Peptides against a protein of PDB entry 5JNO. Designs and how they scored, part 99

Target 1, 112 residues: chain A of PDB entry 5JNO
Amino acid sequence: MVAKFQPPPEYQLTAAELKQIVDQSLSGGDLACRLLVQLFPELFSDVDFSRGCSACGFAAKRKLESLHLQLIRNYVEVYYPSVKDTAVWQAECLPQLNDFFSRFWAQREMED

## One batch from the design tools (peptide; made by RFdiffusion4, then SolubleMPNN)

Design b1_p26_5_s3 (from b1_p26_5, 14 letters changed)
Fold by OpenDDE base, seed 2:
Structure b1_p26_5_s3 (fold): chain B 112 residues (1-112), chain A 26 residues (1-26)
Amino acid sequence: as target 1 above (112 residues)
Amino acid sequence: SAAARAAHMEALLEEAAARGEEYELS
């Protein structure tokens, strides 16, 4: 038996909150990108966490993790059940998530 | 292709997760 993926409390959306995001979405891939922004705004922050500790050389990383993707996929499945199929998830959502996230930081780099 | 890239991304993320690491999308 496969255990149900349970998001941390800070990433738990109500039905109404999810519906609001869905209403703004044009596709499963678009929904995935909107969920990325809404659930993980910290991934789009200019905050330099390394500033807090110059001695240890800690540097904040802008990375999208498997856990982020799994959580997004779980919510997308509610309204787009077809993404339960890995091939559909890989074709419709993953490329859009990658392009969106990469383009965001590429644009920010040009502005700096 | 986009599908091939996505499949590779997923594989890399799974490998990173197995190592307890983060993955930066390109």
Scores: peptide ipSAE 0.043, ipTM 0.649, DockQ to the pose 0.037
Fold by OpenDDE base, seed 3:
Structure b1_p26_5_s3 (fold): chain B 112 residues (1-112), chain A 26 residues (1-26)
Amino acid sequence: as target 1 above (112 residues)
Amino acid sequence: SAAARAAHMEALLEEAAARGEEYELS
C-alpha cells in the first residue's frame, strides 16, 4: 500500500478557505495561480526563510517544484476535476503557473 | 515543531523524486 500524499499543516486549507479562493477565480489556471500565492508566499519573498526556523536550517527555494505543484493540483481538482487528467493539467494549469511565477521574478530582477 | 514540519517537507520532496514525480519550473 502506497501512503497518501499528506502536506504539512501549514499547507492545508479548509473547505471555507478553498471556497473563498475559488469564488475569486476565473478558471482552473487562474485558481492554480491564486493557490500558489496563498499557499507559498515564501516563494515570492526576499525574506530569509531559514531565520524563521533556526532549529532545522530548512530554506525555501525560489523554485516551483513538484511538491508545490502536487499540492496546488490536489486543490484545483476539487472544483475542476478535469485536471485529474495529466494532459489537461499540463495544458491548462502548468503554463499559467510557469508564466505567472517567471514574470514575477523577471519584473523583480529589472527593479533591482 | 518547526523542525519536524520542515523535515516532513523535505521527506515528501525526496519521496516525490523517487517516484519519478520531480518537476521544476523555470
Scores: peptide ipSAE 0.040, ipTM 0.631, DockQ to the pose 0.026
Fold by OpenDDE base, seed 4:
Structure b1_p26_5_s3 (fold): chain B 112 residues (1-112), chain A 26 residues (1-26)
Amino acid sequence: as target 1 above (112 residues)
Amino acid sequence: SAAARAAHMEALLEEAAARGEEYELS
């Protein structure tokens, strides 16, 4: 039994915020990538966000995990209901997310 | 609190994994 997905306040977008991102998007996959950047800037930073937080021990990860993907998918579904189909999500969004994220860090690695 | 948020996120991650939402990026 899995509970309803309830994003933390940090990742809760208003309708207006989501619409703005959608208006800039060319496709579901493009929307997914834009959401990735907007929701999880920590995944694109060298900053260790554990700094100043001894209470939680949170450390920034350069790993796109299930929680990130699920949250992105939840928002994409609002305007692209077809991604409710796992096959569509895997064909249209996941490859683009993977390419975007991996290219970013590959580029950063080469520049270092 | 930050600790509460972290715990919540971990729980959500585990639930997402249980739903088969795991995806390994290249």
Scores: peptide ipSAE 0.044, ipTM 0.641, DockQ to the pose 0.026
Fold by OpenDDE base, seed 1:
Structure b1_p26_5_s3 (fold): chain B 112 residues (1-112), chain A 26 residues (1-26)
Amino acid sequence: as target 1 above (112 residues)
Amino acid sequence: SAAARAAHMEALLEEAAARGEEYELS
């Protein structure tokens, strides 16, 4: 029933782009965080995207949704195939993604 | 085309939610 997971073109990384991110990464969890920043910069912006894009009306949200996580996981699997195991993904990547994203916005709140 | 991309994202989000793959951040 569910269609095959296929990212939109704006979230499609080439092998070279992914390799650059991997070369900067210290671990699978670190890679996941770097992918988060590179793929979804809108999640780190104060700008309401819905007001900026009249063509699509897309409203960016300050939360990590299933689609974001799945897309990140797909790329992490290329160099860290162990994350295909859900237990490994939950232990090695999800906590780091959560910490990174939460700390970012907590820090921004304190600066205001 | 932009509208098509948005619609695709929304559809994938709905499908992911239906599969119970959501992750709640702290």
Scores: peptide ipSAE 0.043, ipTM 0.633, DockQ to the pose 0.026

Design b1_p26_5_s4 (from b1_p26_5, 15 letters changed)
Fold by OpenDDE base, seed 2:
Structure b1_p26_5_s4 (fold): chain B 112 residues (1-112), chain A 26 residues (1-26)
Amino acid sequence: as target 1 above (112 residues)
Amino acid sequence: MEAERQAHMEELLREAAARGEEYERS
């Protein structure tokens, strides 16, 4: 038996908090984007956490990682069970998440 | 894109920017 997915403590949403976000959402894809903004403000920050590394020069990538997507999907499933189907998730939610994230940084690039 | 969906997108973009800035100050 596989244990139920539990998000890290910093990404826990109460039923009331999730309901508030859902009430503002028009679709599963829209809900996914709202969850992205609500859960991961660090992804929209200009702070480069690797900027100060003098040893390797590594720069952090601005990318939606598997854990981000997994967390979002688990919350979306509560109100849109159809996203349990991978084909639905990939057609309805992933493109909107990627487009939103790309659009955000594209406009920031133009302003800088 | 439908008008209502576009409005939601623009709202979220503004909110994302604000939250990112808030994160920087925390």
Scores: peptide ipSAE 0.681, ipTM 0.942, DockQ to the pose 0.870
Fold by OpenDDE base, seed 3:
Structure b1_p26_5_s4 (fold): chain B 112 residues (1-112), chain A 26 residues (1-26)
Amino acid sequence: as target 1 above (112 residues)
Amino acid sequence: MEAERQAHMEELLREAAARGEEYERS
């Protein structure tokens, strides 16, 4: 059996919280974007919280990392089991996530 | 459905900006 992915405590949603987000969602892709906003407000901030990290020394990049995508996918799967299929995930959710995230930062850059 | 999806996207973009700003102040 495949091991169940467990999110870090700061990204743990209760069933009720997840249901509320789902109730606002039109599709799996829309749900994915809503989860992105709800789970990772730091990705929409100009603050570089990773600056000065002695362990890695890397500045935070404005990109969706594997952990972000995996967490979102696991939550989406609860109500849209079809995204367990990688082809479905790549066709229905990933493009919407990337488009949303890139559009956000493109707009912010234009405002400067 | 496209019009509604677009409305959701615009709403979500505004929400994302607000949440990012809240994070900055925290």
Scores: peptide ipSAE 0.680, ipTM 0.941, DockQ to the pose 0.949
Fold by OpenDDE base, seed 1:
Structure b1_p26_5_s4 (fold): chain B 112 residues (1-112), chain A 26 residues (1-26)
Amino acid sequence: as target 1 above (112 residues)
Amino acid sequence: MEAERQAHMEELLREAAARGEEYERS
């Protein structure tokens, strides 16, 4: 049986919070970027994630994983149902998300 | 339209930096 995707508790947005973000957005792609910033501040941090685990020494890479993208897409779909189509999602949202994330870290690497 | 998009992107980049730093302190 196919189960409906449910966001983890730490990534839940109320209807009021989502509406506030939407009201500030110019497009579905812009909304996607705003959601990225609001939901995942850890992706914009220099924190070494391996510090918390001395046993495994695992450090997460600075990348947008499928879970991040799926969560963002689910919220975008509420106000932009057309992104349910994968072709629309890949044309309107993914390029802006990747560009924004890349620009952020490229800028930070030049400011050290 | 593109000018507005770029202005929003610059705003979001500043906000992302601030939120990342806040995450580091908590």
Scores: peptide ipSAE 0.680, ipTM 0.941, DockQ to the pose 0.942
Fold by OpenDDE base, seed 5:
Formats: structure tokens, sequence, C-alpha cells
Structure b1_p26_5_s4 (fold): chain B 112 residues (1-112), chain A 26 residues (1-26)
């Protein structure tokens, strides 16, 4: 059996919080992007994780990882059950997420 | 439809920048 996905505490949204985001969303893809912004502000910063570990000197990588996408998808499914279909998720949400994230950093590169 | 989505996109880009900066200061 496969257990239902449960987000870490730092990424847990209440029903009211999720509804508030949904109310501002025009579509499943738009909702996905809003969730990205709300859940993962660290992905939009230039923070260096080496500050937390001087020994490893690890630098933050700016990419959408599987865990981020999985978490977003699970929230989107609450109001857009059709994204349970992988084909729908890949057609309606993933392109918008990738475009949004890419556009953000493209703009930041121009400013820096 | 596309115009509305684009407007939301621009809004979200600004919000993302603000939240990223806030995260840096946290």
Amino acid sequence: as target 1 above (112 residues)
Amino acid sequence: MEAERQAHMEELLREAAARGEEYERS
C-alpha cells in the first residue's frame, strides 16, 4: 500500500489558508503558482545555506524539485481533482510552474 | 482569459520577490 502524502509541518496549510489562496486563483495552473510562492519563499531568495553549515559550504540551488512539485500537486488536487491524472498535471500545471519560476529568475538576472 | 492570467502572473512575480527578500531577512 502507498500512504497518502503528508507535507512537513512547515508546509502544512489549514483549510482556511488553502481556501484563501484558491479564491485568488483563476485555474489549477494559477493555483499551483500561488502555492509555489506561498509555500517556498526560499526558492525566490539568494540565501546561501553555507551560513548554516560552514563545513560543507553548500549553496542553495534554484530549481523546482520533486518534493516541491508533489506537495503543490497534492494541494491543487483538493480543488482540481483532474490533476490526479498525470497528463492533466503535465499539461495544465507543470508548464505554468516552470514558466513562472524561469521568468522570475530571468528578471532577477537582468537586475543583478 | 490570457490577459487575466498575465496580470496575475505579474502580481505573483512581485509577491515572490517580496517573499524572497523577507526570507533573506528572517
Scores: peptide ipSAE 0.682, ipTM 0.942, DockQ to the pose 0.928

Design b1_p26_6_s1 (from b1_p26_6, 12 letters changed)
Fold by OpenDDE base, seed 3:
Structure b1_p26_6_s1 (fold): chain B 112 residues (1-112), chain A 26 residues (1-26)
Amino acid sequence: as target 1 above (112 residues)
Amino acid sequence: SELDEILALGNPADAEAVDAYIEAKE
Protein backbone atom coordinates (compact mmCIF):
# COMPACT_ATOMS: atom_id res chain seq x y z
CA MET B 1 0.00 0.00 0.00
CA VAL B 2 1.05 3.59 -0.63
CA ALA B 3 1.03 5.93 2.34
CA LYS B 4 -1.26 8.94 2.32
CA PHE B 5 0.36 12.09 1.00
CA GLN B 6 2.22 14.02 3.66
CA PRO B 7 4.44 16.84 2.47
CA PRO B 8 7.97 17.13 3.83
CA PRO B 9 8.48 19.86 6.42
CA GLU B 10 10.03 22.10 3.76
CA TYR B 11 6.79 22.01 1.78
CA GLN B 12 4.27 22.01 4.63
CA LEU B 13 2.00 25.04 4.46
CA THR B 14 -0.04 26.21 7.41
CA ALA B 15 -3.74 26.86 6.96
CA ALA B 16 -3.05 30.58 7.13
CA GLU B 17 -0.32 30.44 4.50
CA LEU B 18 -2.49 28.43 2.14
CA LYS B 19 -5.46 30.73 2.67
CA GLN B 20 -3.31 33.74 1.83
CA ILE B 21 -2.31 32.18 -1.48
CA VAL B 22 -5.91 31.17 -2.21
CA ASP B 23 -7.14 34.70 -1.52
CA GLN B 24 -4.73 35.95 -4.18
CA SER B 25 -5.80 33.32 -6.72
CA LEU B 26 -8.40 33.78 -9.44
CA SER B 27 -8.89 30.08 -10.24
CA GLY B 28 -7.61 26.60 -9.51
CA GLY B 29 -5.09 26.95 -12.30
CA ASP B 30 -3.92 30.29 -11.00
CA LEU B 31 -3.62 28.82 -7.52
CA ALA B 32 -1.52 25.99 -8.93
CA CYS B 33 0.92 28.45 -10.50
CA ARG B 34 1.20 30.47 -7.31
CA LEU B 35 1.86 27.31 -5.32
CA LEU B 36 4.54 26.35 -7.83
CA VAL B 37 6.42 29.57 -7.15
CA GLN B 38 5.91 29.48 -3.39
CA LEU B 39 6.76 25.83 -2.80
CA PHE B 40 9.58 25.37 -5.30
CA PRO B 41 11.61 28.55 -5.76
CA GLU B 42 14.58 26.31 -6.65
CA LEU B 43 12.90 25.54 -9.99
CA PHE B 44 13.27 29.20 -10.91
CA SER B 45 16.89 29.57 -9.83
CA ASP B 46 20.13 29.40 -11.79
CA VAL B 47 21.66 27.42 -8.94
CA ASP B 48 21.79 23.65 -9.19
CA PHE B 49 20.37 21.76 -6.25
CA SER B 50 21.43 18.34 -5.02
CA ARG B 51 18.11 17.47 -3.43
CA GLY B 52 16.24 14.90 -5.46
CA CYS B 53 15.18 11.30 -5.66
CA SER B 54 16.88 9.25 -2.96
CA ALA B 55 16.21 6.04 -4.86
CA CYS B 56 17.88 7.00 -8.13
CA GLY B 57 20.40 9.48 -6.74
CA PHE B 58 19.84 12.03 -9.49
CA ALA B 59 20.03 15.68 -8.62
CA ALA B 60 17.00 17.89 -9.06
CA LYS B 61 16.66 19.50 -12.47
CA ARG B 62 14.82 22.59 -13.54
CA LYS B 63 11.78 20.66 -14.64
CA LEU B 64 8.40 19.75 -13.20
CA GLU B 65 8.40 16.26 -11.75
CA SER B 66 5.74 14.01 -10.26
CA LEU B 67 6.68 15.11 -6.76
CA HIS B 68 6.13 18.78 -7.56
CA LEU B 69 2.84 18.20 -9.34
CA GLN B 70 1.46 15.95 -6.61
CA LEU B 71 2.31 18.46 -3.89
CA ILE B 72 0.62 21.26 -5.81
CA ARG B 73 -2.44 19.18 -6.62
CA ASN B 74 -2.95 18.16 -2.99
CA TYR B 75 -3.07 21.78 -1.90
CA VAL B 76 -5.29 22.86 -4.80
CA GLU B 77 -7.77 20.13 -3.87
CA VAL B 78 -8.37 21.78 -0.50
CA TYR B 79 -10.20 24.70 -2.11
CA TYR B 80 -10.96 23.24 -5.54
CA PRO B 81 -12.06 19.67 -4.87
CA SER B 82 -12.99 19.20 -8.53
CA VAL B 83 -9.30 18.68 -9.36
CA LYS B 84 -9.53 15.33 -7.59
CA ASP B 85 -10.84 14.29 -10.96
CA THR B 86 -7.77 13.64 -13.11
CA ALA B 87 -9.50 14.95 -16.22
CA VAL B 88 -10.21 18.26 -14.49
CA TRP B 89 -6.66 18.47 -13.14
CA GLN B 90 -5.21 17.88 -16.60
CA ALA B 91 -7.58 20.31 -18.30
CA GLU B 92 -7.62 23.17 -15.80
CA CYS B 93 -4.30 23.13 -13.96
CA LEU B 94 -1.59 21.32 -15.94
CA PRO B 95 -1.84 23.54 -19.05
CA GLN B 96 -1.47 26.66 -16.94
CA LEU B 97 1.46 25.19 -15.03
CA ASN B 98 3.09 24.20 -18.31
CA ASP B 99 2.57 27.62 -19.86
CA PHE B 100 3.82 29.50 -16.83
CA PHE B 101 6.92 27.38 -16.32
CA SER B 102 7.71 27.26 -20.04
CA ARG B 103 7.34 31.01 -20.49
CA PHE B 104 9.58 31.70 -17.53
CA TRP B 105 12.50 29.69 -18.83
CA ALA B 106 11.92 30.72 -22.43
CA GLN B 107 12.38 34.32 -21.36
CA ARG B 108 15.50 33.44 -19.39
CA GLU B 109 16.90 31.58 -22.39
CA MET B 110 16.50 34.67 -24.55
CA GLU B 111 18.57 36.64 -22.06
CA ASP B 112 21.48 34.19 -22.26
CA SER A 1 12.23 7.77 2.37
CA GLU A 2 9.45 10.30 2.76
CA LEU A 3 10.30 11.85 -0.61
CA ASP A 4 10.19 8.46 -2.29
CA GLU A 5 6.77 7.76 -0.83
CA ILE A 6 5.43 11.10 -2.03
CA LEU A 7 6.96 10.60 -5.47
CA ALA A 8 5.25 7.23 -5.73
CA LEU A 9 1.88 8.94 -5.28
CA GLY A 10 2.44 11.19 -8.28
CA ASN A 11 1.34 10.40 -11.79
CA PRO A 12 4.42 10.14 -14.00
CA ALA A 13 2.29 10.80 -17.07
CA ASP A 14 1.65 14.32 -15.80
CA ALA A 15 5.35 15.06 -15.51
CA GLU A 16 5.99 13.60 -18.94
CA ALA A 17 3.28 15.79 -20.41
CA VAL A 18 4.85 18.86 -18.84
CA ASP A 19 8.29 17.95 -20.15
CA ALA A 20 6.94 17.35 -23.64
CA TYR A 21 5.13 20.67 -23.59
CA ILE A 22 8.22 22.59 -22.50
CA GLU A 23 10.42 20.86 -25.07
CA ALA A 24 7.95 21.69 -27.83
CA LYS A 25 8.10 25.37 -26.91
CA GLU A 26 11.91 25.52 -26.97
Scores: peptide ipSAE 0.377, ipTM 0.843, DockQ to the pose 0.044; fails the geometry check
Fold by OpenDDE base, seed 5:
Structure b1_p26_6_s1 (fold): chain B 112 residues (1-112), chain A 26 residues (1-26)
Amino acid sequence: as target 1 above (112 residues)
Amino acid sequence: SELDEILALGNPADAEAVDAYIEAKE
């Protein structure tokens, strides 16, 4: 069976917040991209977060990591239960997330 | 770091799938 995953408090969405995002989404993949923006705005910033966080010293990277993807999947599953199937998740959502993220930074590189 | 520890809680298989997708597209 699929194990439960509890997100950190920083990434906990209320039912109302999630519903708002879902209402704007056209598909599971689209929902995933919207969740990416809402949950992890730091991934879309050129700010050096290692400079701002003296406590943890974490340096923000422009990369989607495993926790980002897992958190997004957990929320997508609420309204698109088909993504519980790994094959569906990897075929429908992961490529869209990567394309969206890559296009964003490709555009930013051209502007800089 | 605390943030790094939190990020480590995810499923690495998904990240690997994304990497494979990128490599196939290049």
Scores: peptide ipSAE 0.172, ipTM 0.722, DockQ to the pose 0.044
Fold by OpenDDE base, seed 1:
Structure b1_p26_6_s1 (fold): chain B 112 residues (1-112), chain A 26 residues (1-26)
Amino acid sequence: as target 1 above (112 residues)
Amino acid sequence: SELDEILALGNPADAEAVDAYIEAKE
């Protein structure tokens, strides 16, 4: 059983906020990357963080977790309904997200 | 743009990284 995905309040975008990002996006994959940066700046910091579970005490790592990806996908679907299809999501958005995220950290490591 | 400003408020380096990635894919 899977519960309906509901964004945490801190990740809830208004229609106006989402439209602003969409207006700057060239594609679903581009939109996904912009959402990644805006929604989850903590993934681009040098410090581990804890989020989503105050009881377990586990710290999140520098990785794109299911919750992050699902949240991004939910917003992308608003303007790119085709990503409701898993095959489209995997072909158009996931590769770009992974490429962007990995390249970001690879570049940062080279700068040190 | 407003988006650029929002991204810059978080981390200017992140905003530049996104732009660089997008430009590389065009």
Scores: peptide ipSAE 0.030, ipTM 0.658, DockQ to the pose 0.092
Fold by OpenDDE base, seed 2:
Structure b1_p26_6_s1 (fold): chain B 112 residues (1-112), chain A 26 residues (1-26)
Amino acid sequence: as target 1 above (112 residues)
Amino acid sequence: SELDEILALGNPADAEAVDAYIEAKE
């Protein structure tokens, strides 16, 4: 039995919030990128996040994880049901997410 | 936790693909 997807409260979007993002999106891939920014602003922060030790000064490596991707996919499916097909998701959304995320941090490095 | 349950639903191949893509661009 496939479990029903239920996002945590901190990642729960209302229908109105999701509709607003969709209205600004040009495609499923574009929607995915916009959801990435809206749901996970911490991935774009310059603040050093420590894993396990706040005193040691080690910054957590910023990366897209299965949790992020799954949450985004579930919301994209609402308006683009074709992404339920893994091949479509990997061809239409993942490359754009990867490029967007990588480009963001590459640009930030150039500004330093 | 609820987060762990969501992680269990995710496709690990997607995360691996993302990591591989990022590493290849570096």
Scores: peptide ipSAE 0.173, ipTM 0.740, DockQ to the pose 0.043; fails the geometry check

Design b1_p26_6_s2 (from b1_p26_6, 12 letters changed)
Fold by OpenDDE base, seed 5:
Structure b1_p26_6_s2 (fold): chain B 112 residues (1-112), chain A 26 residues (1-26)
Amino acid sequence: as target 1 above (112 residues)
Amino acid sequence: SKLDEIYALGNPENSEEVDAYIEEKL
């Protein structure tokens, strides 16, 4: 028996909310980046942020953790089922997420 | 909005310069 992944309430998107994000997205990878910003705005803040989620935590302030990636992937799969294949996820979405996140913080460092 | 600003910063126009900075810091 395998348990199905379920996001915490604070990261649960309705079909309508997800559709709005999808409608703005250019691709599966772009959708992943938009979901990153929408679901985890605290990762882009210089100040500590807590939503009271024990499962997520805030130990890695400027790192994409496995839980973040899993949540994003689950939503991307709704409209891009091909990312259920790990190889596709790693080729189409994961690099864009990493580049997006790195480029954001790189600019912050460049300005300081 | 703030979220739109974050999204824009994740897709900078000067991505080559930003990537060069990242590479230098590796």
Scores: peptide ipSAE 0.664, ipTM 0.945, DockQ to the pose 0.957
Fold by OpenDDE base, seed 3:
Structure b1_p26_6_s2 (fold): chain B 112 residues (1-112), chain A 26 residues (1-26)
Amino acid sequence: as target 1 above (112 residues)
Amino acid sequence: SKLDEIYALGNPENSEEVDAYIEEKL
């Protein structure tokens, strides 16, 4: 039996915080995108961390990792239980998340 | 707010143009 997944403390939203995001959301997919922005604003940073730390040469990854998606899904499920079904998650939320993220960065590239 | 700006950029009005760019890069 696999242990229950728990978010790291820094990504633990209160019921009130989550509700506020939900109230702004148009759909489950939209909620997922809003959660992405709220939980992981660092994924959208234009700041090259390497400028602050030339020694490590670290550059922020522009990729949605499994942990990001799992955390988002966990919160979406609270108000949209249907996403517990993987097929629904993959049809309704994942495409919107991917499109949201890709469109964000695509525009930055287009502006260069 | 900054978060609002990020959200807006993820939902561009010219999504078709953006999507076309993405497809070209694939």
Scores: peptide ipSAE 0.665, ipTM 0.945, DockQ to the pose 0.932
Fold by OpenDDE base, seed 2:
Structure b1_p26_6_s2 (fold): chain B 112 residues (1-112), chain A 26 residues (1-26)
Amino acid sequence: as target 1 above (112 residues)
Amino acid sequence: SKLDEIYALGNPENSEEVDAYIEEKL
């Protein structure tokens, strides 16, 4: 049998926390973006800052990994079960996530 | 908050300009 996916403790949201995010969301795609920010704020850290922190040795990654996307999808499915369909996920959520992430970093580059 | 700022940057008002920049870099 396949074990039910369980997020790491640091990414475990309570029902109340998830509901709060959902209440702020305009759509499933928007919910996905909000979850991205809430769960993985480190993905939006400035590269210069991350490299400059010798004390923590933190280095930000500027890409969305499959595990990030899977975790987000699992939470989105709670309120938008239609995203269990891969076609729906790819049409409604993935483009929003990718655009969100790309636009964020594009603006950083445009500021240079 | 910082998270709100990140969210706002992911949804820029000048999205057309940002998208044009992205397209140019592809």
Scores: peptide ipSAE 0.665, ipTM 0.945, DockQ to the pose 0.956
Fold by OpenDDE base, seed 4:
Structure b1_p26_6_s2 (fold): chain B 112 residues (1-112), chain A 26 residues (1-26)
Amino acid sequence: as target 1 above (112 residues)
Amino acid sequence: SKLDEIYALGNPENSEEVDAYIEEKL
């Protein structure tokens, strides 16, 4: 038995906040992308954290991690219960999230 | 807003060109 995932306080959305995002969304996949932007704006930042901590060698990677995806999925499930099915999540949301993230950074590279 | 700009970049109008770039880098 696995305990229900509880988001960290900084990623806890109120019902009103989530509804606002849902109202702007065209689909479950679109909702996932909007949640990605709203919850994790730091993933889209050019800030070099490694420069701030040369001693520890910390460098933020520009990738979607399992924790990000899990948190997004939990919120999407509230309005799109079908994504509780892993097959639906992988078909409807994951490709859109990956494409969204890839296209964002691809354009940044294209400008360099 | 900044968040709106990020969202727009994730959904570019020239998605075919962007996708082509991604494919070239694979």
Scores: peptide ipSAE 0.664, ipTM 0.945, DockQ to the pose 0.957

Design b1_p26_6_s3 (from b1_p26_6, 13 letters changed)
Fold by OpenDDE base, seed 3:
Structure b1_p26_6_s3 (fold): chain B 112 residues (1-112), chain A 26 residues (1-26)
Amino acid sequence: as target 1 above (112 residues)
Amino acid sequence: SAADEILALGNPADAEAVDAYIAAKE
C-alpha cells in the first residue's frame, strides 16, 4: 500500500472550502488555476517565501515545484477523476497552470 | 463576484487575476 499524500497544514483545504472553489470552476484546468492561487499565495507575492514545508526541502520563488503540482492534482482529482490519467493531467491542467503562472509574472515584470 | 466569494480563502487580487485569465482565455 502507498501512503496517502498529506499536504502541510497550511495547504489543507476542508471539503467545504474545496467545494466553494469548485463551484467557481468550469473545468479541471480552471479549478487547477484557482487552487494554485488559493493554496500558494506566496508564489504570487513579492514578499520572501516564509512558509515551511515538511515534504519539500527547497522552494524556488516564482517556480512551480513538483510538490505544488502534486497538491493541486490531488484536489482536482476529487471532482475531476479523469486527471488521474497522466495524459489528461498533462493535456488539460498542466498547460493552463504554466500559462497562467507565466503570464502573471510576465505582466508584473512589464509593469515594473 | 466569484472573486468576492473566494475572498475568505485567499488574496482577492490573485483571485481576480485568475478570473481575468479565464475570461481572456475564452
Scores: peptide ipSAE 0.505, ipTM 0.845, DockQ to the pose 0.082
Fold by OpenDDE base, seed 4:
Structure b1_p26_6_s3 (fold): chain B 112 residues (1-112), chain A 26 residues (1-26)
Amino acid sequence: as target 1 above (112 residues)
Amino acid sequence: SAADEILALGNPADAEAVDAYIAAKE
C-alpha cells in the first residue's frame, strides 16, 4: 500500500492559509504560481546554493523538483479538482509554473 | 493569524513577480 503524500510540517497549510491564497487567484494556474512562491521562497532566493556546498546537492534548490510540483498540485486539487486529471494539470498548471519560474530567473540573470 | 503569518513570510517582491506574470499573460 502506497502511503498518502504528506508535506513536511513547514509546507503544511491550514484551510485558512490556503483559502487566503485562493482568494488571490483567478485560476488553477494562478493558484499554482502563488503557491510556488509562498511555499518555496528558497527557490527564489538570491543565495547561490551552488556556491555554498557542492556536496550537499544544494544546486537542486533552484529547480522545480517532483516533490515541489506534487505538493503544489495537492493543494491546487482542493479548489480545482479537475487537476486530478494529469492532462489538465499538464495543460493548465505545469506550463505556467515552469514558465514563471524560468522567466523569473532569466530576468534575474540579466540583472546580475 | 496563521494565514497572515504565511503570507508575511513570503517575499513581497516574489509575490509581485507573480502578479506581473499573471497580468502579462492576460
Scores: peptide ipSAE 0.513, ipTM 0.846, DockQ to the pose 0.080
Fold by OpenDDE base, seed 1:
Structure b1_p26_6_s3 (fold): chain B 112 residues (1-112), chain A 26 residues (1-26)
Amino acid sequence: as target 1 above (112 residues)
Amino acid sequence: SAADEILALGNPADAEAVDAYIAAKE
């Protein structure tokens, strides 16, 4: 049996914190986007290590990785159990996450 | 307010970006 996914300590939310985010969300997709910026502010920073150090091994900070997506899905699942179904997750949450994330950086690149 | 408390949990500019995105698509 697959072990239960446990968030890294730095990405843990209390029930009260999660409830506040849920109260500001009207859908699973909205909740997913709000969780994205709350949990992973490093994905939205202007700090680019790829230009500064080729040897330090820092990965690009502008990609949504499996761990990010799984963590968000686990929190969304608390209030939207239907996202346990992969088809629902892919239809309701993933497109909005990708759309928001891509638009965020596209806008920043045009303004800079 | 609840919105202010959420903004305090993270980067306010990023939180506002989510608000703007949600408002624009709906």
Scores: peptide ipSAE 0.513, ipTM 0.847, DockQ to the pose 0.081
Fold by OpenDDE base, seed 2:
Structure b1_p26_6_s3 (fold): chain B 112 residues (1-112), chain A 26 residues (1-26)
Amino acid sequence: as target 1 above (112 residues)
Amino acid sequence: SAADEILALGNPADAEAVDAYIAAKE
């Protein structure tokens, strides 16, 4: 038996909260991207927490880590059970997450 | 509502970025 994944409190969404995000989404990929910015605003912040701290690393702030992706996938599965299949997750959600995230920062760099 | 609060916690500019990205890929 596999224990049910329980996200940290700061990333816990109620059914009603998740429903609001779902209502704004037309696909699993859309939902994934919307969850990304809602759950992890720190990944899109211009605040440089690595300033004066070599251990913090600027580059580390702009990476989608396994925990981020797992949290998003867990919520997407609620309305799109097909993403439980890794092949579907990798075809429908991961490319859009990575593409959006990369384009977001590429655009921000051009505006600076 | 709690749902509105969650949405309000997000950056509007980031939300617009998602909208723009989704619109561009359609």
Scores: peptide ipSAE 0.514, ipTM 0.846, DockQ to the pose 0.080

